Peptides against a protein of PDB entry 3S8F. Designs and how they scored, part 58

Target 1, 157 residues: chain A of PDB entry 3S8F
Amino acid sequence: VLTLFVAVPSLMTAFTVAASLEFAGRLRGGRGLFGWIRALPWDNPAFVAPVLGLLGFIPGGAGGIVNASFTLDYVVHNTAWVPGHFHLQVASLVTLTAMGSLYWLLPNLTGKPISDAQRRLGLAVVWLWFLGMMIMAVGLHWAGLLNVPRRAYIAQV
Target 2, 166 residues: chain B of PDB entry 3S8F
Amino acid sequence: DEHKAHKAILAYEKGWLAFSLAMLFVFIALIAYTLATHTAGVIPAGKLERVDPTTVRQEGPWADPAQAVVQTGPNQYTVYVLAFAFGYQPNPIEVPQGAEIVFKITSPDVIHGFHVEGTNINVEVLPGEVSTVRYTFKRPGEYRIICNQYCGLGHQNMFGTIVVKE

## One batch from the design tools (peptide; aimed at target 1 A14 F15, target 2 Y12 M23)

Design b2_p23_2_s4 (made by RFdiffusion4, then SolubleMPNN; from b2_p23_2, 15 letters changed)
Fold by OpenDDE base, seed 4:
Parts: C-alpha cells; sequence; structure tokens
Structure b2_p23_2_s4 (fold): chain B 157 residues (1-157), chain C 166 residues (1-166), chain A 23 residues (1-23)
C-alpha cells in the first residue's frame, strides 16, 4: 500500500506537464476542450518525439502501479511483463525525449537549422519508433501475462 | 502578460491535478478489478526467514537432498529446495498429486529464480533468505523449473524438474 | 547463428502480433 503512494507524485508530475502542453496549445490559438491539442507544433520532431514519449509513458506508468502492487507483482515479476514496462519507460519516454532533444540541440550547436527534408524524416522516424515501441511493449506485456519468463529463451505458453 | 499567464498556468495545473487524482482512483479500481477476477490463487509472501548460505549445504534441512521432501501432515509436504549455480536440488522433486506442498527455497551462492512452468510459482531466491511458496499440483506430470534471474554463464541451462505422481 | 537469431526474432514478432490481434 505504501509503495503505491509513489504513483501520486508521478501522476502529479505527468499531468503538470500536460498542463503546460494545454497552456502552450491555447497560446497557439487552440480553443475548446481539445482544440489546444491540434494547435501544438506537430510539425516539429523536437516537440513530437517527447510528446509521443509521454504517451508511451502513460501505460508504462500504469504498469508501474501494477508492479508496485504486492499481489499483482507476484504475477508479473521476472516475466516478460517487466521488460515490457521499462521499454515503455526507457525506450519510449527517455529515448524519444533524447531524440527530441537532439532535434533541438543539433541545430543550436551547429548554428544551422535542419532542412525541411530532415524535419520530415525526423517526424517519420519518431512516429515509426513510437509505433514499433507500442507493438513491442504490448507484446511483451501480453507475453508476461502468459507467464513467459524474463531472461529465458524458452517458455511453456 | 506574465500575471495572466501565471494565473492560467495555475488554473490548468489545478485542473490536471484533479484529473491526476481521478486517474489514480481509476488505476486503483482497475487493480481491484484485476485482483478480484484474475489473481485467484496468488501465493502470499510469508514471514521473512533467514539462513546462513555458507552452511546451508552442510547442516539443516537443505543439507540432504534425500530428505528434502518432508511430510508434515496428511497430504501436506514441505520441500526444501536449493537453487545453486547451476541447478536445483533435489532434482527431480517428487511430490504426490493433490498434496499441499510448501516449498522452502534458498541459495548457497548467488541470486536465482524459481519459476515453475504451468503454475504461478515464481519467486526470487536470495542467499541468506528463505523463499516460501505454497502450491497444490492438481495435474500429474513433469513441471519444469526455470531460473529467471541471471546468475552467471550457465544461467540459460539452469533447469529443474518437479515430478507430480498420481 | 545470425540466421537463427533472425528467424527467432521474426517468429517472436509474428507470435506477438497474433497475440495482440486476439486481445
Amino acid sequence: as target 1 above (157 residues)
Amino acid sequence: as target 2 above (166 residues)
Amino acid sequence: LVEEVYQSYVAMLLEMLEGIARI
């Protein structure tokens, strides 16, 4: 029970970031309950990548709550569920944030903006990465629920 | 306007904090639902029991594999299992079908896993600690024990067998 | 070895996709 309280500051932080996104979207002319989302700079891979990371982080965070549950952790611990979880956390959020940061950092370090072709390629890479990560993560979680062990090359499923 | 922006941010933060709390309750509800519908038979952790990993092979209930299976009552057994680099003892573990089995598992060397295929038995085995799991095998046959915690170069080949007899 | 790893990877992906489709 006490371990589950870790979810509170995590959720608070996550949704504070969401609040910042809403504010930004509304500043960019978005209106209504969801119009601010469309107003965000979806043409910029430096923005899209971290946001997709955040989207992947949501189910990962939910899984973290599951992992923090005493009884549920018994079911999922050291199964494929665990790598499924941290692939959402590390290979989705952290990696996509790093990718996004790179799209911002490189132009600033070189003093040259990225070309339109590079921008479009960046968008494609980020979206494809996200898609692949979602497929893999869902698969790993699914396998984990089927009692596929972690760190084993064989499983009876 | 900085002041207006600050107020707007605070308003959005309050809204999303409220949403975060709502989502927290949703997740708790989902956990509760999962527990109620999908986690029947989960083996609770027992009281922490400690042993000396340096002497566990020489003295105590783990010392003799031939005496590892102890009948503790009618249709009740305790099995003292060692997970070591790289295997399990006793191997095979022979138990009767339908009996309540209490596994007492420890390690003399490094951390191992004890994952029994076809069951929900899945625990880490730490040197100096005793992992306790209770299970009743309803079906006869062979159940493979898999080490799911990396324990060295032979980890991938570290298997055991539980033989459930009719 | 590389081919075996590749085949195993493909098989795993296909199985995962099949599993996802069954959800």
Scores: peptide ipSAE 0.024, ipTM 0.740, DockQ to the pose 0.026
OpenDDE base, seeds 1, 2, 3, 5: peptide ipSAE 0.000, 0.000, 0.000, 0.024; ipTM 0.734, 0.696, 0.735, 0.724

Design b2_p23_3 (made by RFdiffusion4)
Pose (drawn by RFdiffusion4):
Structure b2_p23_3 (pose): chain A 157 residues (1-157), chain B 166 residues (1-166), chain P 23 residues (1-23)
Amino acid sequence: as target 1 above (157 residues)
Amino acid sequence: as target 2 above (166 residues)
Amino acid sequence: MVLAFYFAVIAAHLFMLYVVATI
């Protein structure tokens, strides 16, 4: 029960952050129900990386609420589902957010500029990392529901 | 406009939060339902039941695997199961279909998992402790036990079998 | 139950995003 309550701050974060992004999209001219998304600064890796991380957090958090549901945990406990869940949370959102900081924080700390080429390369890196984490989340959640255990060298069997 | 957008955002946020709370409460009620049904039998016994891992293969209910299945009620069998590096005894565990099975599971060495494929049986096995879970097999046949807690280099090939007789 | 809970949370976030878009 208390774990289900720990989920409320992230459910609140989902709205406060989504409304903040929608407000920014509208300031930048975006209209429609989706125009606000397209109008956001998708050329800036510091923007893109946490946003993509937040997108993967939606299934990441859904899996966490499942794991927190006591008897439901007996379906997924110590299976590949668990790594599927935590790659979405820490290996995607937390890691992507830190990667995006290379693009505003590093210049601030070192004075070293980020070139146009380095910016594009950062875009590719955060997209490939995000997409790779999403594909693997699918493989691990599914294999987990099929009772494949975590922490195993299953290629040797 | 900022004042307006802000007001509207807070208003709809309050609504979302109420909905999200109502959803979580429904899940809590649904979990409470499972705890009142036979499906909750796989929840391990909360009572501490200590044993000694250094003598469990020499004395006590785990010393003779052929004697591991004991009828404890008219439709009940207790099964003493040893999960060890890297296997389970007895092998196979043989039980009748439709009977309640109380698995008492310990380990002489390291922590092992006990995950019965196709069931909700999924319990950690700790040396020095006895893990007790209950389940009734409704379908006869062979069930594979998977070790789902890393117990060393033999972990990936640590399996066992439950045969549910007709 | 596991899938129902899993997709119910996702569906609720999609609904929330829709509400945010209509603000």

Design b2_p23_3_s1 (made by RFdiffusion4, then SolubleMPNN; from b2_p23_3, 14 letters changed)
Fold by OpenDDE base, seed 2:
Structure b2_p23_3_s1 (fold): chain B 157 residues (1-157), chain C 166 residues (1-166), chain A 23 residues (1-23)
Amino acid sequence: as target 1 above (157 residues)
Amino acid sequence: as target 2 above (166 residues)
Amino acid sequence: LVELVYNAYVAMLLAMLADIARI
């Protein structure tokens, strides 16, 4: 009930954020239907990390609705599906947002900008983290649909 | 000009709202597809039932594993299963092929899982509550019961077996 | 490495979809 109650407002909020990103991209010189995406600061890990988190939130949020649905919960409950959802929400969205926040916070706390090397390393970290999480999450969701149990080391699938 | 910026933002928001609505339909479609392809064989049965976990081992239908399988009709059985730290009783559970089986599952101690491999039977078992699942085994053989809810140090070894006889 | 990871991801995604679709 609670999940469904907040689902629509949450979606609206999420897409409003996307709209803000579009606006920002256009302000940065992006044009056309998709050109604004390229204009965003993809060279900044403080930006990339939370954006990747948001991308992970899409399937994760959808999964939240699934998990909260009576009929679908019978299929996915206590299967590997659930950890898959968690990794999208916590290990991707929250974690990547925290990582991004660090790249903002650290320079402000120290009064020193991050070096170019640190920036490049940061980009590598967040991209690899995201890709790894997506692979793992997809695998877990797949396994869950194949009725692989949660919290078990064996399954006949 | 703040007003101009505001107007521009609204235009983008409208587009994204439309996209969001489209995505809602996509999600609904995916849900429907998943339901259509993955929901079959297990029928939730019964009402919410309560039991005293402190006495369930001593009194009532769960008390004697030898009496746990009760024939309720010509091709119908009720099986009273206890999930406990760390196993299931009766073990094995013996049922006929093709019979309609109603599992009545509860726990005397902590929360456990009841996941039957090869089936879509998958329920949590709470102390003080009775989980009811109706299922018909079409294939003879052995089906392993797995605990999929962490229940303590022996959780990983908590298994049971359902033997379906021809 | 990034390309490899990406390809693996795409392959797995496609495999999953194929399995779900029973294709």
Scores: peptide ipSAE 0.025, ipTM 0.715, DockQ to the pose 0.039
OpenDDE base, seeds 1, 3, 4, 5: peptide ipSAE 0.006, 0.022, 0.023, 0.014; ipTM 0.749, 0.743, 0.734, 0.715

Design b2_p23_3_s2 (made by RFdiffusion4, then SolubleMPNN; from b2_p23_3, 14 letters changed; failed a check: too like the target's own chain)
Amino acid sequence: LVLEVYNSYVAMLLAMLLGIALI

Design b2_p23_3_s3 (made by RFdiffusion4, then SolubleMPNN; from b2_p23_3, 14 letters changed)
Fold by OpenDDE base, seed 5:
Structure b2_p23_3_s3 (fold): chain B 157 residues (1-157), chain C 166 residues (1-166), chain A 23 residues (1-23)
Amino acid sequence: as target 1 above (157 residues)
Amino acid sequence: as target 2 above (166 residues)
Amino acid sequence: MVEEVFNASIAMLAQMLLDIAQI
């Protein structure tokens, strides 16, 4: 019940954020159906990190609804699916948001802007983290669907 | 200028709200698809049944592992299983191939898992509650029981075996 | 199949790291 109640506001928030991003992209000169995406500040790790987190949260959120359903939970409960879901929600969204926040916070707290080299390194770190997390999450979800148990070091498959 | 910006934001919000609504239907469809393709043989929770975990080892159908397998019909059996720290009783569980098996599983101590490899049997076992699962083993052989719920220091070594005989 | 996916994922990660090192 709680998950479903949370799901609706979360979806509304997600799409509101998307609307804001589209608006921002169009203000930055983006045109067309997808041109606004390219116009967003993808050169800023403080921006990229939380956005990637949100992207990872989409399948994670969908998975949350799956996990909350009686019939579907029977299939995935206590399998590798569950930690896959957790890693999307916590290790992707929360962690990437924290990383993005750090890229904003530290320069502001110290009064020193990040160098271009640090910016580029930050982008690399964020993208690599996201990619690795997606690989792991997909693997865990797949394993879960194959009935690989959670909290066990062995499996038949 | 502020009014123009506000109007523009509203237009994008409307578009994304429409998209969001469409996505809700997509998610429902995906749920339905997953249900149809992966949930064959779903076992419902069934009737709530309670047992006293403090006496379940001493009295009742779980007390004697030698009497844990009960024939209830020509091709039907009930198996009374205890999940405990750290193992299963009886172990092994011996059942005939092709028979309908009703597992009645409970715990005398803490929460455990009962996951039978190669099957759709995957339930949590709570002290004071009886978990009921129905399954028919179509192929003979050994099936491993795995505890997939953390139950203490010996959790990782908590295994059982179901032996299906021809 | 899970093992294959795991191995493929590791290989892909390794290749990615190698590619990054070449930048």
Scores: peptide ipSAE 0.021, ipTM 0.713, DockQ to the pose 0.033
OpenDDE base, seeds 1, 2, 3, 4: peptide ipSAE 0.018, 0.023, 0.019, 0.018; ipTM 0.752, 0.704, 0.742, 0.734; seed 2 fails the geometry check

Design b2_p23_3_s4 (made by RFdiffusion4, then SolubleMPNN; from b2_p23_3, 14 letters changed)
Fold by OpenDDE base, seed 5:
Structure b2_p23_3_s4 (fold): chain B 157 residues (1-157), chain C 166 residues (1-166), chain A 23 residues (1-23)
Amino acid sequence: as target 1 above (157 residues)
Amino acid sequence: as target 2 above (166 residues)
Amino acid sequence: LVQLVYDAYVAMLLAMLASIASI
């Protein structure tokens, strides 16, 4: 009940952010249905990290609705699926947002801009983190569907 | 200019909000579809049954592991299982192949898990409550019971066995 | 494989921290 209750505001918030991104992309010269995406500042790790976090949050959020359903939760409850969901939400969205925020916050606090090398390193870090997180999350969800138990070091499969 | 920007933002916001609502209904529809098809093999929960965890070891159907398996009808059994720190009783649980087994599981101490590998039996066991699970073992052999709910220092070593006889 | 993934994540965290600390 609680999850379904907060799901609507959360989705509204997420897609409001998407609206802002579309507007920003179009202001930056993006055109068409997808051109605005390419026009976004993908060269800035402070931007890329939170956006990648949001992308990871999409399947995680859908999973939240699944976990909140009694019928679907019966299949996935206390399996590796649940840690998979957590890692999408916390280790992806929250963590990447924090990572990206630091790339913005510290330069602003110190008054010193990041170097080009630091920028490129930051991009590599957040993309690799996202990739690794997606691999782990997909693996955990898959394992969960195969009935691999949560909080156990052994599994039949 | 500022007003134009706000108007533009509003236009995109409306579109994305509509998409958001559409996606919400898609997810609800998927849940409904799952319910309709029953492909998940859901075991319906029974009525809430309560027990006193402080006396469950001393009296009642869980008190004697030797009497835990009760034949209730032709090819039908009820098994009274205790999940405790850190194991299961009876252990092993011996049941015949092809019989309808009703597991009644409770705990005398803390919350445990009852996950039977190779089956869809996966329930949490709460002190003071009886978890009821119905299952028919089609294949003979040994099925491992795993505690998948943290229950203390020995949680990782808490295992049981169901032996299905031909 | 799990150890390799762990090491990779730690390395990425350290790289991130080093990058940020140099600001």
Scores: peptide ipSAE 0.039, ipTM 0.711, DockQ to the pose 0.025
OpenDDE base, seeds 1, 2, 3, 4: peptide ipSAE 0.027, 0.006, 0.030, 0.024; ipTM 0.745, 0.689, 0.742, 0.732

Design b2_p23_4 (made by RFdiffusion4)
Pose (drawn by RFdiffusion4):
Structure b2_p23_4 (pose): chain A 157 residues (1-157), chain B 166 residues (1-166), chain P 23 residues (1-23)
Amino acid sequence: as target 1 above (157 residues)
Amino acid sequence: as target 2 above (166 residues)
Amino acid sequence: VALLLALLAGFLVFRVLLSRHLD
């Protein structure tokens, strides 16, 4: 029960952050129900990386609520589902957010500029990392529901 | 405008939060339901039941695997199961269908998992402790036990079998 | 699963209503 309550701050974060992004999209001219998304600074890796990380956090958090549901944990405990869940949370959102900091924080700390080419390369890196984490989350959640255990060299069997 | 957008955002946020709380409460009620049904039998016994891992293969209910299945009620069998590097004894565990099975599971060495494929049986096995879970097999046939806690280099091949007789 | 989807749908519903209100 208390774990289900720990989920409320992230459920609150989902709205406060989503409304903040929608407000920014509207300031930048976006209209419609989706125009506000397209109007956001998708050319900036510092923006893109946490946003993509937040998108993968939706299934990441859904899996966490399942794991926190006591008897439901007996379906997924120590299976590949668990790495599927935590790759979405830490290996995607937390890691992508830190990667995006290379693009505003590093210049601030070192004075070293980020070139146009380096910016585009950062865009590709955060997209490939995010997409790769999403594809693997699918493979691991599904294999987990099929009772494939975590922490196993299953290629040797 | 900012004042207006702000007001509206807070108002709809309050609504979302109430809905999100109502949803979490429904999950809590649904979990409480499972805890009142026979499906909750796979929840391990909360009572501490200590044993000695260094002598469990020499004395006590785990020393003779052929004697591991004991009828404890008219429709109940207790099964003493040893999960060790890297296997389970007895092998196979043979039990009748439709009977309640109380698995008492310990390990002489390291932590092992005990995950019965196709069931909700999924329990950690700790040396020095006995893990007790309950389940009734409704379908006869062969069930594979998978070790789902890394117990060393033999972990990926550590399996066992439960045969549910007709 | 249905409840999780309902939770997500609820969030989207609040987001749609908020967007239409801002418009």

Design b2_p23_4_s1 (made by RFdiffusion4, then SolubleMPNN; from b2_p23_4, 13 letters changed)
Fold by OpenDDE base, seed 4:
Structure b2_p23_4_s1 (fold): chain B 157 residues (1-157), chain C 166 residues (1-166), chain A 23 residues (1-23)
Amino acid sequence: as target 1 above (157 residues)
Amino acid sequence: as target 2 above (166 residues)
Amino acid sequence: LPLLEALVAGFLATMRELRLTLE
């Protein structure tokens, strides 16, 4: 159980980022408990991508707590659950953050602003990536709970 | 204006930090509650036991596959299993139905997996360490052992069989 | 609170599934 305290830095970091988002949303005119969310720049793929990464990171982080549990790890260790977990952490959060960073960095490096068409395409890519990753992650976690092993081409189910 | 922004950020950080800590404790509490209210069928692991992987094939309880299954009591057995590149020894492992089986698993070469289909037996096997798992097979038949830790070019074909006899 | 409730509900659902797997 003491190993679960490894989650403290991650939670602190994640919700510190959330605090920054809330502040930004409120600066943009958002009010109330949820109004600040709508006020965030959802039309910018450089913003949307890492935020979607964070959303994927939430269940991934919860899974991390499960994986860190001594007793529960016996259920999920070296099953499809594990790749499900890091696909949320790496292929969602890290990848989407990288994508978002790229959408910001390239226009700044080239001195050319992103066109409206590129912006819309970027949004589509980011949202579709997120959707696909969520489907894959849910599938992998579910398969893991059904005792499908990782690193094997066969399964009992 | 900058000072005002800094103060606002600090307030939000404090709020979300409190929320994060609350969530942490909620998760811990929920895990504790789940474990307290339900006796989990977790496979018991033995204490840390060390072996010399360079001699495990030549001497000791893993050396002779014919002596791998040892009756330790009424309806109780210890099975000394080697996971190696690329298979298991003994193979098949023959045990009686309904008997309490203690598997003592180690490796002479690299890290392997020991995943028994149809059961919750799933452990990593490290050279120099002995993995201990306890299980009672309620159903007779064949149970496939799968290596779920990459161990080399033959990893995908590394299988064993446990035969549970009536 | 709604977010917290959703997170707790999701966690409990996961724990339930894990519990059932352990049975």
Scores: peptide ipSAE 0.006, ipTM 0.734, DockQ to the pose 0.049
OpenDDE base, seeds 1, 2, 3, 5: peptide ipSAE 0.006, 0.000, 0.000, 0.000; ipTM 0.735, 0.707, 0.737, 0.713; seed 3 fails the geometry check

Design b2_p23_4_s2 (made by RFdiffusion4, then SolubleMPNN; from b2_p23_4, 14 letters changed)
Fold by OpenDDE base, seed 4:
Structure b2_p23_4_s2 (fold): chain B 157 residues (1-157), chain C 166 residues (1-166), chain A 23 residues (1-23)
Amino acid sequence: as target 1 above (157 residues)
Amino acid sequence: as target 2 above (166 residues)
Amino acid sequence: LSLLEQLLASFLAYMEKLRLELE
């Protein structure tokens, strides 16, 4: 139970990042309680990718709390739950952030802006990646809760 | 006014901090609720127990597979299990249905897993440490033991069996 | 769930008030 206090700085950071997004959205003309979300630059893959990563990181962080709990970790440890957690934290947040970084970095390094076609393709890629990763992560977490073991090629399901 | 701005920012930050703390308590409450309503089956038992992995095969309760299952009381048994590269001892483990089984599991070599299919028994087995798990098999039959911790080249083939007799 | 939604809405409204004070 005491390990749950590790979540406090993480939650504070998460809400700070969210506040930054809110500020950005409001600067872009967003109004109301949620209007700032729509005002964010969803047409830019360099923005969308890391934001989707953050969205995936939220349930991953919640899972981190579970994994850090002694009693709950007993239930999920060395099950498919753990890889599910990995795919949210690394394959979603880190990977999508890397993708977003590339969408920003490459145009700057080459001195050439991305074409509209490349932009649209980039958006498709990051959204499809996010969707696929969410499906995979949910499946792995579900399998883990059904006691499917990690690092085994067979399981009683 | 800079002072007024700082005060407003602090209030805003305190709001989110309060929310964070509230969520922490919600999570704790949810965990407590889950434990209160869904705790059944495998329960960790006993204090931290140590053993010498270099001698565990030669002396002590793990040395003889024929003596691995010990009746400690009416419908109560202790089973001394070794997880090793690459298998389990004894194999099969034979226990009666409906009896309270205390598994004492250790390893003479490297870290292994002890995952019993059809149950919530799932522990890591560390050399030099004894893992204690209590479980009651309500249904007779065969339960496969799977190693879910990578332990070497033969990891994928490391299986055991628990036979629960009526 | 309705109570939770109401609490969340109230909190968000409060935070919005604080945000407006920052402007």
Scores: peptide ipSAE 0.136, ipTM 0.759, DockQ to the pose 0.190
OpenDDE base, seeds 1, 2, 3, 5: peptide ipSAE 0.133, 0.127, 0.110, 0.118; ipTM 0.772, 0.734, 0.768, 0.746

Design b2_p23_4_s3 (made by RFdiffusion4, then SolubleMPNN; from b2_p23_4, 10 letters changed)
Fold by OpenDDE base, seed 1:
Structure b2_p23_4_s3 (fold): chain B 157 residues (1-157), chain C 166 residues (1-166), chain A 23 residues (1-23)
Amino acid sequence: as target 1 above (157 residues)
Amino acid sequence: as target 2 above (166 residues)
Amino acid sequence: SALLEALLAGFLAFMRELRLELE
């Protein structure tokens, strides 16, 4: 399946971003195999949001490979699997990145930092969003595998 | 030191690029494994067949719902199905249990879906093209056909029925 | 407001029409 080679640039991008995160974490004092993760600025919603988006994008990307498979697409096409996939891609990565960008952009445009209360609220929002998206996405993929049709209100399962 | 930082970044990137390529092969392997273990569930694409959607209702094998089910051999049938806004014809589709059924599905108007509950039959139906699906119903009863491609205001109510007779 | 009432009335009329067409 030559079409699967389309995944190469995407994977390259994904893992280069991961590499950048590792580097940043190590610059912030993180050490060891996983210590760099803890060193990242998890108290900043402008950081947390896009990172959570990236995490959601991983299974979505894997699903993209499945969807791109000529044979496997027959199993998942026009089932709940498909909306599960693009909700991970768009409603997770793109949306959370936009949220994160907003948390960065507004303080910079106004020249005023966000308050601690606003920061905490922002963290709550992005984490809850991510959690909800993951629950929904898992449910949709699961339903899709059970042959629940897309764009239909009824299913025989 | 900017130079050291640059070199470090490049090293990390090279490592992760290698990892990404490895993961690509892992995914390909997983697909291959899935196909090897689940071949019975895969419906291969058939030969591309085209029809004129403007005349398909007037002439040809789709024109008369009463003649839509054609026996092509012992325990073998071809069913010519139209998906249209908003339903299917013939409706119901009556076929024998245990017979090999070849569905030839097309549309005279817009794109529709053809999803048969309780089966792995799930195809899009395009005007001007014929979708071919082969299936054998092992259990008698009624199977609902669901349109899973948006086709207009009546999309949500677009259903058909396949009746499998003993 | 008159605008809100008009919008709601229009929406309800539209929904009623859809029901009649789809039944």
Scores: peptide ipSAE 0.000, ipTM 0.743, DockQ to the pose 0.008
OpenDDE base, seeds 2, 3, 4, 5: peptide ipSAE 0.000, 0.000, 0.000, 0.000; ipTM 0.698, 0.737, 0.730, 0.713; seed 3 fails the geometry check

Design b2_p23_4_s4 (made by RFdiffusion4, then SolubleMPNN; from b2_p23_4, 13 letters changed)
Fold by OpenDDE base, seed 1:
Structure b2_p23_4_s4 (fold): chain B 157 residues (1-157), chain C 166 residues (1-166), chain A 23 residues (1-23)
Amino acid sequence: as target 1 above (157 residues)
Amino acid sequence: as target 2 above (166 residues)
Amino acid sequence: LSLLEALLASFAAFMRELREELE
């Protein structure tokens, strides 16, 4: 039960980040309940990458709560569910954040902006990565619920 | 106006960050306290049974695979299973259909998994500890045991079989 | 490509050896 208290600061962080995005969007001219989302710099891979990572982190975080539950963990432990969780947390958030950081860091270090072609390629890479991660994560979670074992090449299903 | 807004946002974020850190320390302290007091919340749902992994093959209920299946009641059995590199014993495990089976599983060497296909039996097996799982097989047939915890070069080929007889 | 094929062949041989030894 005490382990679940970790969800409190995590949720606080999530809400704070979301609020920051809202403020940024509104500062960029976005208005209304959802208009601020459209106003965010979706043409910049340095922005899009970590945001997509955050989106993937949400279901991953929910899964973390499940995994932290003693009774529920018995159902999912050492099944494909666990790798699904990891890929949302690490391969999505951490990796995409790293990608985004690179798109910011290199131009700043070199003093040269990225070309339009590089920008478009970066956007494609980030979106495709996110899509692939989501497909894989859904598949792994689904397989886990079907009792497909982790670290095994075979399954009854 | 933009600069003022930015400063306000930063101040707000710093406040939330400070609060989050404070709460983190509170939670860590609570966890530490719980661990220090050894409450049932740390080790839920039973007592930890321990064995000596260095002698489990020579002495005790796991020593003889031929005597691993013990009838403890009219329709109740205890099965003493060893998970080792790289297999299970006894193999196969033969049990009657409809009987209540208590599996007592341990390891003489490294950590293994005990995942029985077609069932909800899925536990890790630690040297020095006994994993206890209760299950009743309602359907006769063969059930494959899969090691789902990496245990070495032969991990991928580590399988066992439970044969449920009518 | 030849190096890749050699590596794959070596891996396959290794896996066969393991299976024969452990089964």
Scores: peptide ipSAE 0.006, ipTM 0.743, DockQ to the pose 0.008
OpenDDE base, seeds 2, 3, 4, 5: peptide ipSAE 0.005, 0.000, 0.000, 0.000; ipTM 0.699, 0.734, 0.726, 0.711

